# Designs tried in a protein design run: peptides against a protein of PDB entry 5IXI. Part 2

Target 1, 141 residues: chain A of PDB entry 5IXI
Amino acid sequence: TPLLDASSLEYLFAQGQYDLVKCLAPIRDPKTEQDGHDIENECLGMAVLAISHYAMMKKMQLPELPKDISYKRYIPETLNKSIRQRNLLTRMRINNVFKDFLKEFNNKTICDSSVSTHDLKVKYLATLETLTKHYGAEIFE

## One batch from the design tools (peptide; made by RFdiffusion4, then SolubleMPNN)

Design b1_p8_2_s4 (from b1_p8_2, 3 letters changed)
Fold by OpenDDE base, seed 1:
Structure b1_p8_2_s4 (fold): chain B 141 residues (1-141), chain A 8 residues (1-8)
Amino acid sequence: as target 1 above (141 residues)
Amino acid sequence: MFFEVKFF
């Protein structure tokens, strides 16, 4: 497999983030209710990867990140809309769990230098491929 | 090893 050069990987990562958030790469339809929850969990997981990548690139720790950084900017707009329609308790739970997980992920993975920005991009793109209907499928029409 | 967290 030709290793994508670092510039190509950066481009694909940026494009993949944009396509996911803007729903240009539509998420696959869930096969079951559990699969739906798994898809939502993976989207929130991808938001952790994206935010962590951003923090690393900016050489910022989580407390130094802008106060307005939230998963809301890093998940599909459709999912964000769905979450906003949920009851207050559910939204608070999602927010708290996300913050705690983001903190734990950064402490155990980023601060310990066990994961590079390269690893984050590769993981993000691999997850994006599994979450989306046709991402990376060249539809040769 | 990426941690799986269940939000829902």
Scores: peptide ipSAE 0.047, ipTM 0.713, DockQ to the pose 0.172
Fold by OpenDDE base, seed 2:
Structure b1_p8_2_s4 (fold): chain B 141 residues (1-141), chain A 8 residues (1-8)
Amino acid sequence: as target 1 above (141 residues)
Amino acid sequence: MFFEVKFF
């Protein structure tokens, strides 16, 4: 396994977040309506990883995170636009489920120190590779 | 541990 040195992993993680948010890493096309929802769920999952990483780096607990830290900054801009166009009830549901999931994730994985910032970056990049059409194909050239 | 959380 080419152990990406810590600096390379940090770079790839930062770049991967940027590419995902800016839609420079093209998300795979959904094959079905359900697959579309699964892709959206995975993107929201990516936001949990990114926010958890941020919190760990800042040595902040989730309740201490600024209220402006939301999934909206960590998901594809196209998805964020799509979500904003949905009815208020749907948006409230997404927000509530996201907060609950973020809290659960933190309690089960971060608070017990079972997950490191390294693990979050690796999981993020691995998920990004599965979500995108060609992300990582250039890393092996 | 895949948290299968359905947001939708």
Scores: peptide ipSAE 0.048, ipTM 0.713, DockQ to the pose 0.147
Fold by OpenDDE base, seed 3:
Structure b1_p8_2_s4 (fold): chain B 141 residues (1-141), chain A 8 residues (1-8)
Amino acid sequence: as target 1 above (141 residues)
Amino acid sequence: MFFEVKFF
């Protein structure tokens, strides 16, 4: 891990979220159909990290989070569009699994204090690097 | 592997 000072890490984390959502950091092309599903799962995982970080920073429990907090604002706009085109049952499944996973993850981060906001930012950026085609290559030039 | 949860 580059010894990024806390301010640099905060900046990169904020920028990385923006770039992911706006598709400025393009997601890598899937090699197989299964790899496509794995990429989508990782994107939804990124949303869990981002929302959990937000909750920790605000010292809010999940029931206290605004009702409009959804993975839809924390995943690539292209993926969100794709999900919206899927059948109702698939969308309901994604929503339910996401809510359950977010709940479990936040219980571990907020209640157990096993994960810091620093750890979330580092994990987010590391996942972003592996998920995108060239993210991080330009950070070291 | 941080995400053993399959959304799909």
Scores: peptide ipSAE 0.047, ipTM 0.714, DockQ to the pose 0.157
Fold by OpenDDE base, seed 4:
Structure b1_p8_2_s4 (fold): chain B 141 residues (1-141), chain A 8 residues (1-8)
Amino acid sequence: as target 1 above (141 residues)
Amino acid sequence: MFFEVKFF
């Protein structure tokens, strides 16, 4: 039995996106430089989940998505600011890798129907829990 | 299958 009803899961998913972007759910401190890069990679991965969920809900393919849809609105504002300060080559790399990964993931989610909107929300929340210092501790108090 | 993509 899913511990969360569909409405509760939807609420938590929406709240979790807001909290992540607004840095209300603070990301854990990196233990190493590599761990810092892993955290950033996971944040970008969460942006793929969020955008893919949006695309599925709207029944839109990637070319049909608004041009302003990018990882920039789905990652922590602090990380977005950090990325903007990086050199042009790094920003181009991030953008290209993100677009390619989003395309591949979108094809698998929308075209192959191998992933449901439920699965995306569960995966997002589970990742949020691992990325943040204390997210979910308040859910069980 | 999720998060094996390295952006950096």
Scores: peptide ipSAE 0.047, ipTM 0.716, DockQ to the pose 0.155

Design b1_p8_3_s1 (from b1_p8_3 with E6A A7E)
Fold by OpenDDE base, seed 3:
Structure b1_p8_3_s1 (fold): chain B 141 residues (1-141), chain A 8 residues (1-8)
Amino acid sequence: as target 1 above (141 residues)
Amino acid sequence: FSFPKAEF
């Protein structure tokens, strides 16, 4: 949050990424099928935030990132397993949409310098609160 | 699929 000092925010952001991916902070149960899709989309959005933050910290433009950059290392392991069980065409669509969004986000948000690494950490942690069952309470209460 | 617009 904006109320945290820089060092605390950096720590919470790093820990939050680890906890989300390792399912130590499990995502909330979907209330409906559409809610499940919304949760998945938010997780993929979290991956975009994490990758963009990494790129900014390393002073790296999107073309300098690995060509096969993927959401796989930046989403909950349970969700990654679920996606891998889907058919090839579905997985290809997810990959394409993700890459397109990452490119758009980089071009319109990062390259235009409209967003700082601080802003990305705040957005990430705020989204983490909405996605997880109990981790958000630990951060903000 | 759709992704929510970043709110900054």
Scores: peptide ipSAE 0.090, ipTM 0.730, DockQ to the pose 0.148
Fold by OpenDDE base, seed 2:
Structure b1_p8_3_s1 (fold): chain B 141 residues (1-141), chain A 8 residues (1-8)
Amino acid sequence: as target 1 above (141 residues)
Amino acid sequence: FSFPKAEF
């Protein structure tokens, strides 16, 4: 993989978030039901990366984030719509798991380690490449 | 479900 300078990485990270959320870079088709769940989990994981990056850039800890912070603005719109159609208990479960994971990620990965915003961008883009159809091929092929 | 681990 080629080495990207800081400005290029920043641009690609921002554009990648936009492309994922707006479904301009559509996620791959699931091969099985389990694969579908894995895809959803990867999307939710990317939301954690994006939120953590945002928090670090704003120099704010999770308790300082808005109480309504969620994955909704950080996952593909199609997936968000799908989740919204599920029953209340299922949505509550997803929300709770997400919040717990975000908290643990912040504590163990961000606060207790040397992980930087640079690392988060790299991880995000690498995941995006594996998750989407022919996206990032120019960089990671 | 469980989230994928972000390993660094």
Scores: peptide ipSAE 0.093, ipTM 0.726, DockQ to the pose 0.178
Fold by OpenDDE base, seed 4:
Structure b1_p8_3_s1 (fold): chain B 141 residues (1-141), chain A 8 residues (1-8)
Amino acid sequence: as target 1 above (141 residues)
Amino acid sequence: FSFPKAEF
């Protein structure tokens, strides 16, 4: 994408993460129950992107990350609160699915493909646009 | 990418 230089992209990526987690850029209201699940999954996907980006920047392999690495600090606080209210087994299930996906993403997308930190930032911001109410329009204005 | 569809 020639629209943004590297420094601008880095800034927007950092700001986007902050705004998403702090709910300064609130996620869109679900239209249906299924839409709510889709939104949640998109948020979890955002966490995968953010963690993978961090790992790549630090030149760390996934096994080198803390064993308790999770989505909690990388998703909207409102969603995190919602998940925390669910029962233990449900939370464990979410954790397992997330860890499995993160592992697969690392192996197949990061190791096997030519995905760069630049690509992850672009994907993150693009997803942020579709996920939030108005913040996306601001980014690509 | 796409995150797996599931109910939680």
Scores: peptide ipSAE 0.143, ipTM 0.792, DockQ to the pose 0.780
Fold by OpenDDE base, seed 1:
Structure b1_p8_3_s1 (fold): chain B 141 residues (1-141), chain A 8 residues (1-8)
Amino acid sequence: as target 1 above (141 residues)
Amino acid sequence: FSFPKAEF
């Protein structure tokens, strides 16, 4: 795999977020029911990465972000619609688990400067590649 | 990192 310079990485990260959310890079088909759950969790994890990157770039701590921050703008639109179709208790649980994990990730990883924005972009794109149907194949063919 | 394992 060719090495990416900082500008290329920034471009791919921005484009990858857009492609994932807009389902231009569709997520892979689940092989099993458990695989489906894993895919959803991967998407929610990517939302954490994206939000954390946003906060770092804006030089903000999570408490400084809007109180209504959520995964909704950072996951595939199809998945977001699917989640909204689930019952109230399920949606509440997803929201709470996400918020708690985001806080924990921020406190243990971001606030102590153990992870840089560069690391977040790399992790995001690596996850995106495994999550989607040959995303970026046109770049590496 | 790994997002918490849960069935939603």
Scores: peptide ipSAE 0.143, ipTM 0.791, DockQ to the pose 0.692

Design b1_p8_3_s2 (from b1_p8_3, 3 letters changed)
Fold by OpenDDE base, seed 4:
Structure b1_p8_3_s2 (fold): chain B 141 residues (1-141), chain A 8 residues (1-8)
Amino acid sequence: as target 1 above (141 residues)
Amino acid sequence: MSFPKRDF
């Protein structure tokens, strides 16, 4: 992992979020059905990172976030469309699991540790590299 | 669902 200054990291993090959501950095093709599930879970994990970063920057606690906070605008649009096509119970399950994980992450990682916005950006970009077809090469070469 | 573990 190359050494990046704060300004470069901030730029790459912002650009990475945009490219992922807009599918300009497309997700890699799943090799198996299980791989597809893993990719989806990683995308949802990235949404947690992005939301947590936003909350930290705004000095907001999780209960202060909008009640309709969701992964929807923090994952690839293609994946969001796929999830919206699933039945109500499945969507409810995904929403509940996501909210629970976000709460757990906030309590055990943000509140109870020394995790910084810097750390979140690094983790986000590292995950982006593993999930996208070619975008990771641009960041870490 | 199993989300990625925190590695901090």
Scores: peptide ipSAE 0.072, ipTM 0.743, DockQ to the pose 0.178
Fold by OpenDDE base, seed 1:
Structure b1_p8_3_s2 (fold): chain B 141 residues (1-141), chain A 8 residues (1-8)
Amino acid sequence: as target 1 above (141 residues)
Amino acid sequence: MSFPKRDF
């Protein structure tokens, strides 16, 4: 893989977030029902990475983030629309699991480890490559 | 629902 300097990585991370959310880099088609669930979970994981990166960059702890913090602005718009069409109990479960996972991730991964914003960007872009149809080739070819 | 395991 090509070596990315800090400025290039920052650019690609910002662009990658935009492309994922706006579906300019569309997520790959699921091969099976289970694959569809895996893709959804990966997208939600991407939201955790993005939010955590934001918090770290702003030197903010989770309680300092807006009360309405959620995955909604950090996942593909198509997936967000899909989730909103699901029943209330399903949406509540997704919200609760996401909130708990975000807390756990920040406590154990961010606070209790040496994970940096650099690491989050790398992990985000690497995951983006596996999720999208063509975006990965632009980053690592 | 379970999110994917993180490498860190």
Scores: peptide ipSAE 0.075, ipTM 0.753, DockQ to the pose 0.187
Fold by OpenDDE base, seed 5:
Structure b1_p8_3_s2 (fold): chain B 141 residues (1-141), chain A 8 residues (1-8)
Amino acid sequence: as target 1 above (141 residues)
Amino acid sequence: MSFPKRDF
């Protein structure tokens, strides 16, 4: 794996977010129903990483973020469409779990540890590699 | 449901 300087990492992180959301880097096919749920959870987790990175770059605390902050802009468009088609109770559960996880991540991982924006970008790209069919090979070979 | 742990 080649060395990535700060500028290269910033570019790859931004491009990776775009590719994931626009499905230019399509998510891998689930092997089982549980695998499908795992993929969804990882996508929602990546939304937490992206939001946290944004907050850190803007020097904002979580309570200062917009009240309607959501995963919707940070997950694959196909997954977003799928979630919107689910029943009200399921959508409420996803929203509540996401909000709780975002708060927990902010408190325990960002505030209580020394996680940097660099760490978030690396984690995001590493996760992206595991979620997509060929994106990892395109970047890290 | 719960999200997986994030390791750093």
Scores: peptide ipSAE 0.074, ipTM 0.747, DockQ to the pose 0.179
Fold by OpenDDE base, seed 3:
Structure b1_p8_3_s2 (fold): chain B 141 residues (1-141), chain A 8 residues (1-8)
Amino acid sequence: as target 1 above (141 residues)
Amino acid sequence: MSFPKRDF
């Protein structure tokens, strides 16, 4: 990972979120069905990072976030459309697992450790590199 | 489902 100053990292993190959600930096094609599931999990993980970063920046505890907070605004629009096409029980499972993971992440990683917003941005951009077809090359080349 | 492992 290249060494970036704080302002550059802030810019790249903001731009990376926008490009991922708007599919301007499209996610890579799955090689297998299992790879497709892994890609989806990575995207949901990206949403957790983005939400946690937002909460930290606003100095908000997780209970202070909207009760209906979800991954929908923080994952690629194409993936969001795919999830919406799944049956109700599957969508409920995804929602519940996501909420539980978000709680666990905040409690065990954010509150019980010295993770900073800087660390979250670095992890986000590093994951973006592995997840997308071309965007990672632009950031780390 | 299992999400990616955390580095921290």
Scores: peptide ipSAE 0.068, ipTM 0.743, DockQ to the pose 0.182

Design b1_p8_3_s3 (from b1_p8_3 with E6R A7D)
Fold by OpenDDE base, seed 5:
Formats: C-alpha cells, sequence, structure tokens
Structure b1_p8_3_s3 (fold): chain B 141 residues (1-141), chain A 8 residues (1-8)
C-alpha cells in the first residue's frame, strides 16, 4: 500500500467531491432516523471543508468569498433536492447554521490554528469513506 | 485535526 503523494491526494480530493455531489458515490442507507440526520450533518460539514479548502487555495479570506455562498453545490444532489422541499423554518435553520459554522471554522480553525489544505483533503476523504456505501476502500487500505 | 461536529 504505497503512500499517496501530493498530486494523487489532490486528484482523489477533487474526484471525491465530484462523486459525492453527483451521487456517483451514493451515501449509505441510514440505520435510524438519527443516523440519517448524522449523515446530513456530515455532508454539510464536508461542504464547509470544501469551501474552506477552496478559499485557502485561492488565498481568500471569508469576507472575500461570494456573499451568497451556500452548501448547495457541495453536497449530494439528492440531499440538496430534499432540503429544498423541506418547510421554510427547517431551510432557514440549515442556512443559518451553515453560515455560522463556515464563519466559525474559518475564523477559529483556519486562521487561529495550523490547518493546511493537506489536512482538509485528508479529513474530507476520510469522511467521504464513512458516508458512502463502497467508496474510499482503495484509498485507506 | 479536530473538525467540530455541528447539528443542522
Amino acid sequence: as target 1 above (141 residues)
Amino acid sequence: FSFPKRDF
């Protein structure tokens, strides 16, 4: 099991994002209602990771990101469709929590801690493996 | 690193 070089990790990270969003790597079936909620939380968390990675690569701070930044293109399309069909209060909650989480993570973790783009890619791929049915096995064997 | 857990 050879170690992944930087180029390989970058490729897998990009491919993993694409596979998750396009549902080519479908998320696992929830075992319980709470498990389904946890899966959703992790997906939204991965959106924070992806956006933060993008910001770091572009040398942008959070205020320089688009004001209408959202999780919508960073989560599975099936989940995005599901969220859009939920009631107004639920959608407002998710939007507000996401914006707060993104701000908090960038300010307190990215700026105040020594987190690299490498760390974000590793965390993203590791989370992706836990969320999908059969994806990521080749990466961590 | 520790990625915070958030409930949406």
Scores: peptide ipSAE 0.551, ipTM 0.949, DockQ to the pose 0.472
Fold by OpenDDE base, seed 4:
Structure b1_p8_3_s3 (fold): chain B 141 residues (1-141), chain A 8 residues (1-8)
Amino acid sequence: as target 1 above (141 residues)
Amino acid sequence: FSFPKRDF
Protein backbone atom coordinates (compact mmCIF):
# COMPACT_ATOMS: atom_id res chain seq x y z
CA THR B 1 0.00 0.00 0.00
CA PRO B 2 1.51 3.28 -1.08
CA LEU B 3 1.73 6.15 1.35
CA LEU B 4 -1.26 8.44 1.06
CA ASP B 5 -0.49 12.05 0.38
CA ALA B 6 -2.19 14.78 2.36
CA SER B 7 -4.78 15.49 -0.31
CA SER B 8 -5.76 11.87 -0.63
CA LEU B 9 -6.06 11.49 3.11
CA GLU B 10 -8.25 14.57 3.34
CA TYR B 11 -10.49 13.27 0.60
CA LEU B 12 -10.84 9.84 2.11
CA PHE B 13 -11.57 11.27 5.53
CA ALA B 14 -14.32 13.50 4.21
CA GLN B 15 -15.80 10.80 2.04
CA GLY B 16 -15.61 8.27 4.84
CA GLN B 17 -17.57 10.49 7.19
CA TYR B 18 -20.27 11.02 4.61
CA ASP B 19 -20.50 7.38 3.67
CA LEU B 20 -20.71 6.24 7.28
CA VAL B 21 -23.45 8.67 8.24
CA LYS B 22 -25.47 8.07 5.10
CA CYS B 23 -25.02 4.31 5.46
CA LEU B 24 -23.40 4.12 2.06
CA ALA B 25 -20.66 2.28 3.88
CA PRO B 26 -22.82 0.06 6.05
CA ILE B 27 -21.46 -1.20 9.31
CA ARG B 28 -20.78 -4.88 9.62
CA ASP B 29 -23.30 -7.26 11.09
CA PRO B 30 -22.75 -7.87 14.77
CA LYS B 31 -21.69 -11.37 15.70
CA THR B 32 -23.18 -11.12 19.19
CA GLU B 33 -25.15 -8.68 21.27
CA GLN B 34 -21.93 -7.52 22.88
CA ASP B 35 -20.37 -7.11 19.47
CA GLY B 36 -23.27 -4.92 18.51
CA HIS B 37 -22.71 -2.78 21.56
CA ASP B 38 -19.01 -2.56 20.76
CA ILE B 39 -19.84 -1.41 17.25
CA GLU B 40 -22.07 1.31 18.63
CA ASN B 41 -19.34 2.40 21.02
CA GLU B 42 -16.90 2.66 18.15
CA CYS B 43 -19.37 4.68 16.11
CA LEU B 44 -19.86 7.10 18.96
CA GLY B 45 -16.11 7.28 19.36
CA MET B 46 -15.79 8.16 15.71
CA ALA B 47 -18.21 11.00 16.31
CA VAL B 48 -15.82 12.35 18.92
CA LEU B 49 -12.98 12.11 16.42
CA ALA B 50 -14.97 13.90 13.75
CA ILE B 51 -16.11 16.70 16.02
CA SER B 52 -12.64 17.14 17.45
CA HIS B 53 -11.21 17.35 13.97
CA TYR B 54 -13.78 19.95 13.04
CA ALA B 55 -13.06 22.01 16.12
CA MET B 56 -9.34 21.86 15.51
CA MET B 57 -9.68 22.91 11.90
CA LYS B 58 -11.89 25.82 12.88
CA LYS B 59 -9.63 26.81 15.78
CA MET B 60 -12.61 26.55 18.10
CA GLN B 61 -12.63 25.63 21.74
CA LEU B 62 -15.23 23.13 22.83
CA PRO B 63 -17.30 25.73 24.70
CA GLU B 64 -17.48 27.73 21.50
CA LEU B 65 -19.26 24.93 19.71
CA PRO B 66 -23.04 24.86 19.74
CA LYS B 67 -24.39 23.70 23.07
CA ASP B 68 -26.54 21.14 21.34
CA ILE B 69 -23.60 19.49 19.63
CA SER B 70 -24.00 15.75 19.73
CA TYR B 71 -23.26 12.50 18.00
CA LYS B 72 -26.49 12.61 16.04
CA ARG B 73 -25.03 13.94 12.81
CA TYR B 74 -21.79 11.97 13.05
CA ILE B 75 -23.01 8.40 13.38
CA PRO B 76 -24.87 6.15 10.96
CA GLU B 77 -28.42 7.34 10.48
CA THR B 78 -29.67 3.88 11.29
CA LEU B 79 -27.89 3.95 14.63
CA ASN B 80 -29.20 7.40 15.39
CA LYS B 81 -32.74 6.22 14.77
CA SER B 82 -32.14 3.21 16.97
CA ILE B 83 -30.86 5.32 19.85
CA ARG B 84 -33.84 7.64 19.58
CA GLN B 85 -36.11 4.66 20.18
CA ARG B 86 -34.43 3.68 23.43
CA ASN B 87 -35.79 4.64 26.81
CA LEU B 88 -35.12 8.05 28.29
CA LEU B 89 -32.64 6.85 30.87
CA THR B 90 -30.55 5.10 28.25
CA ARG B 91 -30.58 8.12 25.98
CA MET B 92 -29.60 10.37 28.85
CA ARG B 93 -26.70 8.09 29.70
CA ILE B 94 -25.45 8.04 26.13
CA ASN B 95 -25.71 11.81 25.88
CA ASN B 96 -23.90 12.38 29.15
CA VAL B 97 -21.14 9.90 28.44
CA PHE B 98 -20.65 11.40 25.01
CA LYS B 99 -20.35 14.93 26.32
CA ASP B 100 -17.89 13.84 28.97
CA PHE B 101 -15.87 11.90 26.42
CA LEU B 102 -15.82 14.83 24.03
CA LYS B 103 -14.72 17.17 26.78
CA GLU B 104 -11.98 14.84 27.92
CA PHE B 105 -10.65 14.23 24.45
CA ASN B 106 -10.84 17.90 23.60
CA ASN B 107 -8.17 18.54 26.19
CA LYS B 108 -5.76 16.42 24.19
CA THR B 109 -6.66 17.72 20.74
CA ILE B 110 -7.48 21.38 21.27
CA CYS B 111 -5.97 22.44 24.56
CA ASP B 112 -2.77 20.42 24.60
CA SER B 113 -2.50 19.94 20.85
CA SER B 114 -0.86 16.60 21.47
CA VAL B 115 -2.98 15.06 18.73
CA SER B 116 -2.85 16.41 15.20
CA THR B 117 -5.56 16.54 12.57
CA HIS B 118 -3.51 13.99 10.68
CA ASP B 119 -3.69 11.63 13.63
CA LEU B 120 -7.44 12.03 13.82
CA LYS B 121 -7.95 11.28 10.14
CA VAL B 122 -5.80 8.19 10.28
CA LYS B 123 -7.54 6.89 13.38
CA TYR B 124 -10.95 7.61 11.90
CA LEU B 125 -10.24 5.78 8.68
CA ALA B 126 -8.64 2.86 10.46
CA THR B 127 -11.69 2.50 12.67
CA LEU B 128 -13.99 2.87 9.70
CA GLU B 129 -12.25 -0.07 8.08
CA THR B 130 -12.89 -2.28 11.08
CA LEU B 131 -16.55 -1.30 11.27
CA THR B 132 -17.71 -1.45 7.68
CA LYS B 133 -18.44 -4.46 5.52
CA HIS B 134 -16.50 -3.60 2.38
CA TYR B 135 -15.57 0.07 2.41
CA GLY B 136 -12.39 -0.40 4.40
CA ALA B 137 -10.84 -2.69 1.86
CA GLU B 138 -10.79 0.12 -0.67
CA ILE B 139 -9.14 2.67 1.59
CA PHE B 140 -5.93 0.81 2.27
CA GLU B 141 -5.34 -0.96 -1.03
CA PHE A 1 -1.76 7.98 19.48
CA SER A 2 -3.99 5.88 21.68
CA PHE A 3 -7.66 6.74 21.44
CA PRO A 4 -9.47 6.39 24.76
CA LYS A 5 -12.00 3.65 25.19
CA ARG A 6 -15.46 4.57 26.38
CA ASP A 7 -18.54 2.52 27.07
CA PHE A 8 -21.78 4.28 26.27
Scores: peptide ipSAE 0.550, ipTM 0.949, DockQ to the pose 0.445
Fold by OpenDDE base, seed 1:
Structure b1_p8_3_s3 (fold): chain B 141 residues (1-141), chain A 8 residues (1-8)
Amino acid sequence: as target 1 above (141 residues)
Amino acid sequence: FSFPKRDF
């Protein structure tokens, strides 16, 4: 695999976020119901990575982020539409788990470890490669 | 790094 410099990584990370959210790099078809749930979990996890990266780049803590911060603009639009169609209790659960996960990741992983924005970009792109049909693979050829 | 898993 070619070595990516910082500028290339920044570009690919930004483009990857855009392509995932706008479904230009569509997520792979689930093979089973559990696989579909795993895909959704990974997408929501990528939202945590993206938000954490944003916060770190802006040098702000979670309390400084908008109070209504959510996964909605950081996941595939198709998944966002799907979640909005689910019942209230399901949406509440997803929201609560996401907020708790974001809080825990910020405190226990970002603040209490040596995780950098570089690490977040690498993890995001690696996850993107596993989730999308034909995209991220070219990054690691 | 190891990214934690979470079930939503």
Scores: peptide ipSAE 0.548, ipTM 0.948, DockQ to the pose 0.496
Fold by OpenDDE base, seed 3:
Structure b1_p8_3_s3 (fold): chain B 141 residues (1-141), chain A 8 residues (1-8)
Amino acid sequence: as target 1 above (141 residues)
Amino acid sequence: FSFPKRDF
């Protein structure tokens, strides 16, 4: 992972979010059912990273964010469609775990300030590289 | 930093 200047990192982070959500950077095929679950967990984790970054940039805590903030706008559209088709109890679990995780991580990023926006961008892009088929190869090879 | 793992 080479060092990127601030402007390049900002650009790549913004573009990477768009590419992931719009499936322009497709998620890799799962090797097993468990691998598929791990991929979904990582995607939902990336949503936490993206929202936390947004909150930090806007200098607002989670209670100040829109009440209906969720993973739906921050994960691949294909995964969002898949989750929508799952039973109510499963969707409720995912929603509850996500909200709790987001709240917990928000305390770390905004309240405690132990994580910087730079850290979030690096982690996001690194995770994006591992999740997608060939995205980021020009950077991480 | 280390990003925590969570099972959804």
Scores: peptide ipSAE 0.550, ipTM 0.949, DockQ to the pose 0.443

Design b1_p8_3_s4 (from b1_p8_3, 3 letters changed)
Fold by OpenDDE base, seed 2:
Structure b1_p8_3_s4 (fold): chain B 141 residues (1-141), chain A 8 residues (1-8)
Amino acid sequence: as target 1 above (141 residues)
Amino acid sequence: MSFPKREF
């Protein structure tokens, strides 16, 4: 695969987020029930990457981010709709786990400056490749 | 990087 320069990576990262959320690059079909759960977890993980990237670009710590931080704008709309169909307690659990994970990620990965915005973009796009049907393969050929 | 399994 060709090496991406910083400008290309920035573009692909932005476009990849848009395509994932808008389902223009649809996520792959689950092979099993467990695979469906894995896909959901990966999508939520990508939301953490996207939010963390945003925070780093704005030079914000988690306490400086909106208190209502949510995955809702950072996951596929189809998945968001699916989650919204679940009962309140399940949604609350997802929200709490997400916030806890985001906090942990910030404390263990971001605060020590061991991860750059570049690294987050690379990880995001790599995950996008594994989750989408054909979008990732097209990008990195 | 994935969310912890079976947390949802």
Scores: peptide ipSAE 0.122, ipTM 0.807, DockQ to the pose 0.667; fails the geometry check
Fold by OpenDDE base, seed 5:
Structure b1_p8_3_s4 (fold): chain B 141 residues (1-141), chain A 8 residues (1-8)
Amino acid sequence: as target 1 above (141 residues)
Amino acid sequence: MSFPKREF
């Protein structure tokens, strides 16, 4: 595997976000219903990573982020479309869990630890590899 | 519903 410098990691992280959202790196097929839920949860988790990275790069605290910040721009378009078609109670649950997790992540992981933007990029790319069919192999050969 | 575990 190649040694990644800071500039290379920045490029891969940006490209990875684009590829995930635009489904250029399609998510793997779920093996079971539970596996499908796990994939969805990982995608929502990656949205938290991306938002947190953005906030850190802009030197913003979570309360300074836009009021309507959500996962919608940070998950695969196919998944976003699927969520929009679910009933109101399900969508409310997803939204509430996401907001709570984002707050918890900010407090317990970002503020109370030494997590850096570098760590977030590495975690994002590692997760992306597990979620997609062949994208990880393209990056880490 | 739960989100992925924190590995940090």
Scores: peptide ipSAE 0.077, ipTM 0.752, DockQ to the pose 0.183
Fold by OpenDDE base, seed 3:
Structure b1_p8_3_s4 (fold): chain B 141 residues (1-141), chain A 8 residues (1-8)
Amino acid sequence: as target 1 above (141 residues)
Amino acid sequence: MSFPKREF
């Protein structure tokens, strides 16, 4: 991970979120079906990081977040479209697993004060590098 | 489904 000052890291994190969601930094092509599932899981993990960062910045606990908090606004729009095309039971499973993971992450990682907003930004950007086709190269040149 | 492992 490159050495970045706080201002640069904040800027890159904000821009990276926007670029990922708007598909300005498109995710890499899957090499296999399993790789496709791994990419999807990474994107959902990115959503957890982004939401957790937001909650920490606003000094909110998860119960204070909107009840309908979801990955939908924190993953690539193309992936969101793909998920919406799946059957109801599959979508319900994804939603449930996501909410459970978000809750667990918040309780065991954030509430224990073992992770800072700085750590979340670093992990987000590092994951973005491995997930996208060319955006990571721009960040870590 | 499994999400990425936490590094913390």
Scores: peptide ipSAE 0.079, ipTM 0.755, DockQ to the pose 0.181
Fold by OpenDDE base, seed 4:
Structure b1_p8_3_s4 (fold): chain B 141 residues (1-141), chain A 8 residues (1-8)
Amino acid sequence: as target 1 above (141 residues)
Amino acid sequence: MSFPKREF
């Protein structure tokens, strides 16, 4: 948020990632099946933000990232378990779409715009607020 | 700032 200094934002971003993945800040219950799909997509989007932030901090391009980079470590453990239980073709599709999206995000947003690590943290925390049951209230109170 | 639509 615009009211947070850099150090506070860094702390909240790190803590937010941890809380999301460890389900300490559990994602909200879907209201509909479509809402569930939206939640999943937003979680995968947050993985893109987190990976991109990491890459920017390390001054790494996408080809320099580990070849096995995936959303698995950057989404709620409950969602990761759910995805792992899906059939091979579905998992392959998700992996491919994710990698394509990550590439597109890197090219169109990171390379072609003035997006900074600061912006990624803000976007991440804002999204976290919309996805979690109560964590957003702690951040923006 | 404009972020791509996150759709999978």
Scores: peptide ipSAE 0.051, ipTM 0.742, DockQ to the pose 0.385

